# Ledger of designs, part 12: peptides against a protein of PDB entry 4X86

Target 1, 56 residues: chain A of PDB entry 4X86
Amino acid sequence: EGPQLLLSEAVSRAAKAAGARPLTSPESLSRDLEAPEVQESYRQQLRSDIQKRLQE

## One batch from the design tools (peptide; made by RFdiffusion4, then SolubleMPNN)

Design b1_p11_4_s2 (from b1_p11_4, 6 letters changed)
Fold by OpenDDE base, seed 3:
Structure b1_p11_4_s2 (fold): chain B 56 residues (1-56), chain A 11 residues (1-11)
Amino acid sequence: as target 1 above (56 residues)
Amino acid sequence: EEEERRRREEE
């Protein structure tokens, strides 16, 4: 199985790189981003975006 | 917890 790009991990890395801190906690943000519907939507978007870039 | 998570993400 290829590396599963989790939305929670992608946002955590982006927030750290930007020096951004959530108003709540990193743990609360991760929990919200680990929702199955949110992760599935991210997987579909990532696939679509990769396909678009391969067609350019 | 945050410090232990940080150590696991750096491995």
Scores: peptide ipSAE 0.021, ipTM 0.467, DockQ to the pose 0.000
Fold by OpenDDE base, seed 4:
Structure b1_p11_4_s2 (fold): chain B 56 residues (1-56), chain A 11 residues (1-11)
Amino acid sequence: as target 1 above (56 residues)
Amino acid sequence: EEEERRRREEE
């Protein structure tokens, strides 16, 4: 199984690096980003973006 | 959970 690029993990890392705080809680934001539909959409986008960059 | 962890580390 390849590196599971989780959207929740990517956003949590980006928020920490930017010093950004969610208006709610980090836990509520993580829960929303762990939704199966959101994670699947992110996986499809990453695959598409990698394929585009390999064809350029 | 993180807020409870932070509270225990600040005591």
Scores: peptide ipSAE 0.018, ipTM 0.392, DockQ to the pose 0.000
Fold by OpenDDE base, seed 1:
Structure b1_p11_4_s2 (fold): chain B 56 residues (1-56), chain A 11 residues (1-11)
Amino acid sequence: as target 1 above (56 residues)
Amino acid sequence: EEEERRRREEE
């Protein structure tokens, strides 16, 4: 099982590291980023980016 | 929600 690259988790970690706060709430932002269509788009982007880097 | 959580952490 590879590490589950969740967009909600990645953004939550990045926001904390940057000291950035969402205008609404961290919970509302996480809920929006956990949407299946958003997560699938992120998974496809990650796969594409990894494939590009393996071809360089 | 965040204000209620903050209030609960300050009590």
Scores: peptide ipSAE 0.022, ipTM 0.399, DockQ to the pose 0.000
Fold by OpenDDE base, seed 5:
Structure b1_p11_4_s2 (fold): chain B 56 residues (1-56), chain A 11 residues (1-11)
Amino acid sequence: as target 1 above (56 residues)
Amino acid sequence: EEEERRRREEE
């Protein structure tokens, strides 16, 4: 299996590193970030960003 | 819920 770059995991790691806490809960934020449309948008953005860096 | 997620993040 290739590296599954999940948005929920990326945000959870970034929030922990920044000392940031969600206003609601980590679980509610994770649920919103695990939505298939949000994950697909992140996958597309990540692919675009990698492609841009390979063209520089 | 948080404890089950933590177990999956540590694997």
Scores: peptide ipSAE 0.024, ipTM 0.501, DockQ to the pose 0.000

Design b1_p11_4_s3 (from b1_p11_4, 6 letters changed)
Fold by OpenDDE base, seed 5:
Structure b1_p11_4_s3 (fold): chain B 56 residues (1-56), chain A 11 residues (1-11)
Amino acid sequence: as target 1 above (56 residues)
Amino acid sequence: EEERRRQEEEE
């Protein structure tokens, strides 16, 4: 399996690196970011951004 | 984009 570029994982890593904490909880934020429609939107954006970068 | 523009400028 290739690296699963999960939005929930990306945001969790970014939040830790920035010293940022969600106002609710990390678990609530992860649940919201694991929603299939949110993950699909992120996958599409990431694919678009990679394609743009390869075409620069 | 920049690499493609450079290729188009070298033709």
Scores: peptide ipSAE 0.018, ipTM 0.370, DockQ to the pose 0.000; fails the geometry check
Fold by OpenDDE base, seed 3:
Structure b1_p11_4_s3 (fold): chain B 56 residues (1-56), chain A 11 residues (1-11)
Amino acid sequence: as target 1 above (56 residues)
Amino acid sequence: EEERRRQEEEE
């Protein structure tokens, strides 16, 4: 029950903050990053990274 | 510690 951090949203925010633009389109990049296996891998990594930071 | 571990397991 945590805030659902979407990889597609995180990348879109990071790209906007950096002034970076996708070579293809924002919509094509979002579609690739919304793949269930990619989102699940990101969720697991994000959880692990937060846990490590809370133990430092 | 135990309560923190349980919260980490529920995420």
Scores: peptide ipSAE 0.025, ipTM 0.435, DockQ to the pose 0.000
Fold by OpenDDE base, seed 1:
Structure b1_p11_4_s3 (fold): chain B 56 residues (1-56), chain A 11 residues (1-11)
Amino acid sequence: as target 1 above (56 residues)
Amino acid sequence: EEERRRQEEEE
């Protein structure tokens, strides 16, 4: 069990830290970011970014 | 080097 780097969690935390609020609702934004295709694309990007940083 | 990168991409 690696740390589940959820995009919805990352964005929710970043939005809170920035004092930013979505135009709709935090719950609607979280639901859109919890979509399996969006989460999978984020997982792939994050893995690629970590691999690039480990090769530098 | 390429084989190692391929294994890292498959995991």
Scores: peptide ipSAE 0.022, ipTM 0.401, DockQ to the pose 0.000
Fold by OpenDDE base, seed 2:
Structure b1_p11_4_s3 (fold): chain B 56 residues (1-56), chain A 11 residues (1-11)
Amino acid sequence: as target 1 above (56 residues)
Amino acid sequence: EEERRRQEEEE
């Protein structure tokens, strides 16, 4: 099993690194980003972007 | 191109 690249984890790390605060809460944002359709779209995009970058 | 197709089929 490759590293599970979770969108919720990626956004939480990015927000923390930038000192950015969600308008609602970190927990509400994480819940919205854990939606199966959102996570699957992120997985597909990440795969596509990695493949494109390996071809450059 | 053929190596790319093989990687796309293994996922």
Scores: peptide ipSAE 0.020, ipTM 0.417, DockQ to the pose 0.000

Design b1_p11_4_s4 (from b1_p11_4, 10 letters changed)
Fold by OpenDDE base, seed 3:
Structure b1_p11_4_s4 (fold): chain B 56 residues (1-56), chain A 11 residues (1-11)
Amino acid sequence: as target 1 above (56 residues)
Amino acid sequence: SAEAQRALEQA
């Protein structure tokens, strides 16, 4: 539940900002990052990180 | 805030 915060989008933005390019393709990288288990892990980590920051 | 924490727990 809650807002959908996509890891694939976050990584794409970060890579663009850093001038980094995947060895294969951006599309292949995005496909891997959109896997359900990866997205769920990211959601949990993101929630944890934000909670830690708010508790400081 | 407590409200922000509750919102995050429901995400």
Scores: peptide ipSAE 0.035, ipTM 0.596, DockQ to the pose 0.000
Fold by OpenDDE base, seed 2:
Structure b1_p11_4_s4 (fold): chain B 56 residues (1-56), chain A 11 residues (1-11)
Amino acid sequence: as target 1 above (56 residues)
Amino acid sequence: SAEAQRALEQA
């Protein structure tokens, strides 16, 4: 329900910053990262990580 | 804050 935080977007930004390129293609990597189960896991992880940070 | 935590739970 909250703002959509895409793992694919985060990874793309990180890869760009590091000058890294996928062995297959950026599109193939994005396809894998956009899988529903992966996106859901990422959402949960982000929530957990932010909560931990706020509780410190 | 408690408000921030509640907001995160809804995300």
Scores: peptide ipSAE 0.034, ipTM 0.594, DockQ to the pose 0.000
Fold by OpenDDE base, seed 1:
Structure b1_p11_4_s4 (fold): chain B 56 residues (1-56), chain A 11 residues (1-11)
Amino acid sequence: as target 1 above (56 residues)
Amino acid sequence: SAEAQRALEQA
């Protein structure tokens, strides 16, 4: 339930904005970031961080 | 604000 927020997408956008390039291929990095446990951890952290910011 | 909090809890 709720919007799907991908860590891989967030990292891709951040890297582009910063002009940063991974030492390995972007595809390899994305593959690692799309692991289910990594994605779930990111979702939980993002929810928590946003809630904290809204409660300040 | 309260609605946003509830929405985030359901995500």
Scores: peptide ipSAE 0.034, ipTM 0.596, DockQ to the pose 0.000
Fold by OpenDDE base, seed 4:
Structure b1_p11_4_s4 (fold): chain B 56 residues (1-56), chain A 11 residues (1-11)
Amino acid sequence: as target 1 above (56 residues)
Amino acid sequence: SAEAQRALEQA
């Protein structure tokens, strides 16, 4: 339920904005970032961070 | 915003 917020997408956008390149292949990095437990942790963290900002 | 908080709780 709710919007799907992907860690892999966030990292890709951040890397592009910073002009950074992975030491390994981008595909390998994406695979690691798309692991279910990693993605779920990111979703929870992002929700928490946004809620904190809205409460300021 | 209360609306934004409600939306985030369902995400």
Scores: peptide ipSAE 0.034, ipTM 0.598, DockQ to the pose 0.000

Design b1_p11_5_s1 (from b1_p11_5, 6 letters changed)
Fold by OpenDDE base, seed 1:
Structure b1_p11_5_s1 (fold): chain B 56 residues (1-56), chain A 11 residues (1-11)
Amino acid sequence: as target 1 above (56 residues)
Amino acid sequence: REELLELLEQL
C-alpha cells in the first residue's frame, strides 16, 4: 500500500547516475541503508521536505 | 491540504 521510497533505492540510483561504486560491497551498503531506523529517518525527512515545499 | 497531507503520510 502506498509508494515505497527507500533510502537504499535512492542511494543506488544516485550511485548509478554518478557512475560511482562503493568501496565496500554493495550488499554491505544496502544492509546498512535498509536498517529500519535509517529508513524511518529518511522517510520522515522526505515527508517533511515535501510538506515544506508544498507550503511555500 | 488535508487530503494532500494524508497522502504524504503514506510515504
Scores: peptide ipSAE 0.029, ipTM 0.578, DockQ to the pose 0.365
Fold by OpenDDE base, seed 3:
Structure b1_p11_5_s1 (fold): chain B 56 residues (1-56), chain A 11 residues (1-11)
Amino acid sequence: as target 1 above (56 residues)
Amino acid sequence: REELLELLEQL
């Protein structure tokens, strides 16, 4: 068991915070953002950024 | 690593 952070979820939260609606369907957007290579890149970047913050 | 996991839970 561990934290699961999806890029698709992050984008949805950002859109809600900005009061914005995507022009593409939610299903299509989620499919693209949940692609393994995209999700893994996001996870690595997020982890790296947080680790840098911990060192500050 | 535990501190990192705690921060991830806040996102």
Scores: peptide ipSAE 0.028, ipTM 0.580, DockQ to the pose 0.274
Fold by OpenDDE base, seed 4:
Structure b1_p11_5_s1 (fold): chain B 56 residues (1-56), chain A 11 residues (1-11)
Amino acid sequence: as target 1 above (56 residues)
Amino acid sequence: REELLELLEQL
């Protein structure tokens, strides 16, 4: 139900904001960033970081 | 705050 926060999307937005382009193809980068284990790690990290910020 | 907590719940 909830919003999906994809690491690949986050990286894409960050790269755009910085005017940066990766050396590897966007497709290859997206493939790596969308790997299940990578996405799960990102989800956990993001959740933890936001919770910590709320407690500050 | 309520919406933020709801968002966190979905992560």
Scores: peptide ipSAE 0.026, ipTM 0.560, DockQ to the pose 0.448; fails the geometry check
Fold by OpenDDE base, seed 2:
Structure b1_p11_5_s1 (fold): chain B 56 residues (1-56), chain A 11 residues (1-11)
Amino acid sequence: as target 1 above (56 residues)
Amino acid sequence: REELLELLEQL
């Protein structure tokens, strides 16, 4: 339940906005970014950053 | 504010 803010999606959007293309295949990059431990770290950091911003 | 906290819990 709830919104899923994926690191892979965030990176894809950033790359598109910058006009950047990875030297490796997008599939390989997505595979790395969608790894559970990587996604979990991103989720935790994002939540932490938002919470810190709310305290300001 | 409570609604915002609930959203944060879903992240």
Scores: peptide ipSAE 0.027, ipTM 0.560, DockQ to the pose 0.439

Design b1_p11_5_s2 (from b1_p11_5, 6 letters changed)
Fold by OpenDDE base, seed 2:
Structure b1_p11_5_s2 (fold): chain B 56 residues (1-56), chain A 11 residues (1-11)
Amino acid sequence: as target 1 above (56 residues)
Amino acid sequence: AEELQALLQQL
């Protein structure tokens, strides 16, 4: 429930927009980006960025 | 931005 902000999803969108494809495979990249520690870092970064935006 | 505040609550 609620918006699901995933780094893997963000990277996928960015890759598509740029017409870029991973050398290994999209699946391999997604696996790495879906790692708990990576997702947690992304969440913290998003929180920080949003907080900064709200303070501007 | 209320939307940003809402997102912040989800993070």
Scores: peptide ipSAE 0.277, ipTM 0.825, DockQ to the pose 0.591
Fold by OpenDDE base, seed 3:
Structure b1_p11_5_s2 (fold): chain B 56 residues (1-56), chain A 11 residues (1-11)
Amino acid sequence: as target 1 above (56 residues)
Amino acid sequence: AEELQALLQQL
């Protein structure tokens, strides 16, 4: 329920938009970006960024 | 701002 804000999805979309491909396998990149600690850091950063935007 | 506020609730 609700939107999923995964770093792996964001990076995948950005890479596609840029026409870029990882030097390593896409699967390896996804694995790294889906690590729990990475996702948690991304969530916290996203929350912080949105809060800053709202309070400008 | 309303949409951003709603998004914050889900993070």
Scores: peptide ipSAE 0.272, ipTM 0.823, DockQ to the pose 0.513
Fold by OpenDDE base, seed 1:
Order: sequence, then structure tokens, then C-alpha cells
Structure b1_p11_5_s2 (fold): chain B 56 residues (1-56), chain A 11 residues (1-11)
Amino acid sequence: as target 1 above (56 residues)
Amino acid sequence: AEELQALLQQL
């Protein structure tokens, strides 16, 4: 349940919005972005950013 | 703000 907060999902949306297409396969890009350490860093960044916004 | 609070609970 709840919104998907995956970095891979965010990057995919951003790429589409920008009209950017990976030269490598989308699957390869997703694999890199779904690495546990990458996702954990993204989670921490999101938490920090949201906390800052709530404190404005 | 409530929406952001909900997101924090998921992180």
C-alpha cells in the first residue's frame, strides 16, 4: 500500500518528462537504481527533504 | 502537511 517511493520510479518519470531515453536498456538502468544501498540513500534523502519542508 | 506526515511514516 501507499505511494511508490522508489528512486528507479522517480528517475523513470523524470526521464519521460524530459524526453530523455537511456542509451542502455531501461532494465539496466532500473537494476542500478534498485540496488539496496542506492534505495536506502534515496529513502534517507526523501525523509530529510520532507522533514525540512514540514519545518518551513 | 498531513500528506507529508503520512509519507514520513512510510520512510
Scores: peptide ipSAE 0.278, ipTM 0.824, DockQ to the pose 0.648
Fold by OpenDDE base, seed 4:
Structure b1_p11_5_s2 (fold): chain B 56 residues (1-56), chain A 11 residues (1-11)
Amino acid sequence: as target 1 above (56 residues)
Amino acid sequence: AEELQALLQQL
């Protein structure tokens, strides 16, 4: 039910905002960014960043 | 900051 905070989605949004296209296929990039270990690292960093923001 | 707090609970 909660929001799906995926690194692949974040990168996609950032690329779109910057008008950038990946040199490799979007499918290959998404596959790498959706790897469980990568997503877990992103989740941990996101949590840390939000905590820092709340404590400012 | 309620939205950030709510988001934090799901991470």
Scores: peptide ipSAE 0.271, ipTM 0.824, DockQ to the pose 0.542

Design b1_p11_5_s3 (from b1_p11_5, 6 letters changed)
Fold by OpenDDE base, seed 3:
Structure b1_p11_5_s3 (fold): chain B 56 residues (1-56), chain A 11 residues (1-11)
Amino acid sequence: as target 1 above (56 residues)
Amino acid sequence: REELLALLEQL
């Protein structure tokens, strides 16, 4: 339930927009970015930032 | 919360 937010997807989109190719293999990069603690930190920060924008 | 979900969907 609710939107699915993946740090790995956000990084992939950013890299594509910048025309950049990571030096690290996609599999290794995805493993690091999808680690539970990293993903949870990203989700919390993103939610917090959006909530702050709604209060402005 | 509806506005928050709408913003999240744009990402």
Scores: peptide ipSAE 0.025, ipTM 0.575, DockQ to the pose 0.272
Fold by OpenDDE base, seed 4:
Structure b1_p11_5_s3 (fold): chain B 56 residues (1-56), chain A 11 residues (1-11)
Amino acid sequence: as target 1 above (56 residues)
Amino acid sequence: REELLALLEQL
């Protein structure tokens, strides 16, 4: 029901915007970024950061 | 604002 904001997609978009490519293989990087614990941490941080911005 | 907050709760 809620939006799905994946860390893997965020990193990919950021890399594209910066014109950068990681030295780590895309497959290995994606695997790490898609790990459940990493994604959960990203979700929490993202929500927290947005909430902080709204309070400013 | 309430709609935005509701969306944030869905993250």
Scores: peptide ipSAE 0.027, ipTM 0.547, DockQ to the pose 0.447
Fold by OpenDDE base, seed 1:
Order: sequence, then structure tokens, then C-alpha cells
Structure b1_p11_5_s3 (fold): chain B 56 residues (1-56), chain A 11 residues (1-11)
Amino acid sequence: as target 1 above (56 residues)
Amino acid sequence: REELLALLEQL
């Protein structure tokens, strides 16, 4: 329902901004980054980091 | 602040 922030998308944008390309295929990287457990960890970390910054 | 926290819950 709410906004969905994907780690794969974040990494993709960061890589483009840095002019970096993965050594392996981007498809393989995306597959790994889109794994549910990886995405969930990212979501939790992102939420935590934002909350911490708001409480400062 | 409550509204902002509610938005964070959507992440």
C-alpha cells in the first residue's frame, strides 16, 4: 500500500550516480538485492535510521 | 510528529 523502497533500486541509482558497474551481470546483482530477506533487512535499517535522525 | 511516524510505518 505505502511507498515501496527497494534496495535494488537504491543500489542501481547509487551505481549510476557513481558511474560504477558491477563486475557480474546487473541482472544477477538485482536478483540478489531483490531477495526478500535482503529487502526486509534494508527496510528495517532504513526505517531505523530515519527514526534515529528524527530523534536527534 | 505523529503524522511523520505514521509515514515511517509505511516503509
Scores: peptide ipSAE 0.028, ipTM 0.548, DockQ to the pose 0.428
Fold by OpenDDE base, seed 2:
Structure b1_p11_5_s3 (fold): chain B 56 residues (1-56), chain A 11 residues (1-11)
Amino acid sequence: as target 1 above (56 residues)
Amino acid sequence: REELLALLEQL
């Protein structure tokens, strides 16, 4: 429904900001990061972190 | 709390 928060996108942005280039192709890395279970874990972690911050 | 839950649902 809302904006789609992708781990792959987050990692991509972080890598660019750090000037880091993976040794493996960006495509292969993205494939791994876009795996449903990985994406879901990221979403849950992000949700948990936000909850903790808002409860402070 | 309702607003918080709505916000979290966006993730």
Scores: peptide ipSAE 0.027, ipTM 0.552, DockQ to the pose 0.369

Design b1_p11_5_s4 (from b1_p11_5, 4 letters changed)
Fold by OpenDDE base, seed 4:
Structure b1_p11_5_s4 (fold): chain B 56 residues (1-56), chain A 11 residues (1-11)
Amino acid sequence: as target 1 above (56 residues)
Amino acid sequence: SAELQALLEQL
């Protein structure tokens, strides 16, 4: 597989695919994801959310 | 969704 996406980009693409808009601004999201612990938790949550959507 | 599946592979 190719390089991992930036989480900010992944969020935007996921929201678009789901017909939604992110509640957090891109700037705020980028700032929040600078913290490794927050980034990892967010990545896991995003993965879980996408998995749930795929199973609907 | 093909797009969501592709994203999942990169997370």
Scores: peptide ipSAE 0.458, ipTM 0.887, DockQ to the pose 0.425
Fold by OpenDDE base, seed 2:
Structure b1_p11_5_s4 (fold): chain B 56 residues (1-56), chain A 11 residues (1-11)
Amino acid sequence: as target 1 above (56 residues)
Amino acid sequence: SAELQALLEQL
C-alpha cells in the first residue's frame, strides 16, 4: 500500500485541503495524541469530518 | 477533493 500516515500530518493535510489551518501545531497535536484512546477517538472524528466535507 | 479522499483511505 504505502507508508503509514502520521495523524498529525493527516490533520495538517486535511486542513490545508479544506482551505484552513490547524488550530494546533503538529508537534502539539502529536503530544496530545500519545494516549492510544485519544488518538483513536481523534482519528475517527477526523475521518468523520472528512467524510462530511466530501459529501457537502 | 482528491487530497481529502486520499487521506480518508489512510485513516
Scores: peptide ipSAE 0.461, ipTM 0.888, DockQ to the pose 0.456; fails the geometry check
Fold by OpenDDE base, seed 1:
Structure b1_p11_5_s4 (fold): chain B 56 residues (1-56), chain A 11 residues (1-11)
Amino acid sequence: as target 1 above (56 residues)
Amino acid sequence: SAELQALLEQL
């Protein structure tokens, strides 16, 4: 419970946990990932990717 | 990973 995570924050946390580095700057990443037209589909993809990693 | 599990709960 609590406020819904920003997608940019979720990506940052996932990347850190996975030892990955996004190629896009944090500022640009935040702007792109908060765009309504791609946000929901990206959120679903991120959720799927995390689930797969947890199940490996 | 506890962190990844926590993320799933918020997505």
Scores: peptide ipSAE 0.444, ipTM 0.882, DockQ to the pose 0.357
Fold by OpenDDE base, seed 3:
Structure b1_p11_5_s4 (fold): chain B 56 residues (1-56), chain A 11 residues (1-11)
Amino acid sequence: as target 1 above (56 residues)
Amino acid sequence: SAELQALLEQL
C-alpha cells in the first residue's frame, strides 16, 4: 500500500467493517473511477458515509 | 470502529 490508499481498497475495507458486501465489483469500480471528477466525488461521498457511521 | 477510523484518516 502506497502513501495514498486506492479507492477500491477503501470500499472493500469499509464494506467489511460494516458487515456488508459491495454491489460493484472491484474491477468495475476501478473503471468508473478513471475519470478524475468521478473519483473525487466518490472519495468525498465515501468519507461522508464513514463519518456518519462513526457518529452513530 | 478502529478500522473505519484508520480508513477515514487515509481518504
Scores: peptide ipSAE 0.454, ipTM 0.887, DockQ to the pose 0.436

Design b1_p11_6_s1
Fold by OpenDDE base, seed 5:
Structure b1_p11_6_s1 (fold): chain B 56 residues (1-56), chain A 11 residues (1-11)
Amino acid sequence: as target 1 above (56 residues)
Amino acid sequence: SELLELLQQLQ
């Protein structure tokens, strides 16, 4: 529950904006970033950051 | 609000 943002998508878009390219394949990078534990950590961080922003 | 919009753009 909560915000549904994918870390893999965030990284991909950030890389494009910065003109950065991974040494490995994009598919390999996405596979690592889509790991459940990684995504859950990202969700928790995102929720925390949003809460901090709302409290400012 | 601005942060929320930025994060949504990354989806």
Scores: peptide ipSAE 0.025, ipTM 0.527, DockQ to the pose 0.100
Fold by OpenDDE base, seed 2:
Structure b1_p11_6_s1 (fold): chain B 56 residues (1-56), chain A 11 residues (1-11)
Amino acid sequence: as target 1 above (56 residues)
Amino acid sequence: SELLELLQQLQ
């Protein structure tokens, strides 16, 4: 429920935009970023950001 | 939502 943005996807896009290539395999990095607790923290932050924007 | 889509575009 709520915003369905993956931290892993956000990081991938940011890395691409910055022209950055991790030394660690993308798959391993994605696996770490997709850990439930990490993703949940990102979701909560995103939800908070959206709420703040709606309150502006 | 439009806002969500905009945020997605920024990422």
Scores: peptide ipSAE 0.027, ipTM 0.531, DockQ to the pose 0.097
Fold by OpenDDE base, seed 1:
Structure b1_p11_6_s1 (fold): chain B 56 residues (1-56), chain A 11 residues (1-11)
Amino acid sequence: as target 1 above (56 residues)
Amino acid sequence: SELLELLQQLQ
């Protein structure tokens, strides 16, 4: 349970919106962004942000 | 849950 949004997906969406593309490859970027330690940090941040929004 | 969905749409 908890927030279900991969950092890699969030970055991908943001990149598309900004018209930006990875210099090396999308696959390499996705691999780095899907690293467990990176994703866990993002999950914690996302959960915190949601909690803050709910308290407003 | 609904807030999460909204945040996902904005990203």
Scores: peptide ipSAE 0.026, ipTM 0.534, DockQ to the pose 0.099
Fold by OpenDDE base, seed 3:
Structure b1_p11_6_s1 (fold): chain B 56 residues (1-56), chain A 11 residues (1-11)
Amino acid sequence: as target 1 above (56 residues)
Amino acid sequence: SELLELLQQLQ
């Protein structure tokens, strides 16, 4: 329930848009960012930010 | 706020 936005995908898209290349492989970065605890924290933050934006 | 807008643009 709530917004469906993967942190790993967001970081990947942001890096491409900025023309940035990580020193580590993108696969390794995605693996770390897809960890359940990391993704859950990001989901909670994203939900909170959206709620704040709607209340403005 | 700016980050949220950027993320929305990427979707």
Scores: peptide ipSAE 0.027, ipTM 0.522, DockQ to the pose 0.071

Design b1_p11_6_s2
Fold by OpenDDE base, seed 2:
Structure b1_p11_6_s2 (fold): chain B 56 residues (1-56), chain A 11 residues (1-11)
Amino acid sequence: as target 1 above (56 residues)
Amino acid sequence: DELLELLEQLQ
């Protein structure tokens, strides 16, 4: 329910677009990126950036 | 909700 705003998903999409592959396992990278504190920081930063752009 | 949808589009 509602949009999924995962940093891990964003990184995965960016990696695919750039033709990049992690040297470590994708699962390990995803685990680190899905840590609650990391995910929340990403969400807040992205939200802040969008809000700033909307205010311009 | 609207802002969240915009955020999703940027991922």
Scores: peptide ipSAE 0.026, ipTM 0.540, DockQ to the pose 0.144
Fold by OpenDDE base, seed 3:
Structure b1_p11_6_s2 (fold): chain B 56 residues (1-56), chain A 11 residues (1-11)
Amino acid sequence: as target 1 above (56 residues)
Amino acid sequence: DELLELLEQLQ
């Protein structure tokens, strides 16, 4: 249908870059982050942020 | 679109 943007993947990469590990299971964290309402909010915010950067 | 492709690269 189109590009799939995953908040769970973004969080995972950020944690790795910071050398941090979640206290809870990565699978459980990913499940929460992949909730439809959370994922959609992230997609909208990310799109908005990128558009702002492109106009600077 | 171009914007969607750019966003995909960040994931």
Scores: peptide ipSAE 0.025, ipTM 0.534, DockQ to the pose 0.158
Fold by OpenDDE base, seed 4:
Structure b1_p11_6_s2 (fold): chain B 56 residues (1-56), chain A 11 residues (1-11)
Amino acid sequence: as target 1 above (56 residues)
Amino acid sequence: DELLELLEQLQ
């Protein structure tokens, strides 16, 4: 399988790890998190964060 | 590829 770098998936996994559930419906949250502009911003920020960590 | 692999591990 190809790399899956979805913000929606990241948030879902983080929430599960924390034992937290959103007050809004999962479908509504997923819809917002899967918006192309949000996903692209997440990808760029995540890549930037990794690069910064590697340079420390 | 290496960076993508690291990013995937953070998901």
Scores: peptide ipSAE 0.025, ipTM 0.534, DockQ to the pose 0.152
Fold by OpenDDE base, seed 5:
Structure b1_p11_6_s2 (fold): chain B 56 residues (1-56), chain A 11 residues (1-11)
Amino acid sequence: as target 1 above (56 residues)
Amino acid sequence: DELLELLEQLQ
């Protein structure tokens, strides 16, 4: 429940759009990307980037 | 709230 702001999902969609495939299993990559500290850093960076964009 | 929705659009 609540908004879904997962880095793993963003990477998956970006990879699909670019036609890129990981050399390792997608499951292993997703596990690393879903680590709490990585996810929080992504959220903060993305928020900052959006704020900068809105100020242009 | 609006910012969260923008974040979701980028994913």
Scores: peptide ipSAE 0.025, ipTM 0.538, DockQ to the pose 0.349

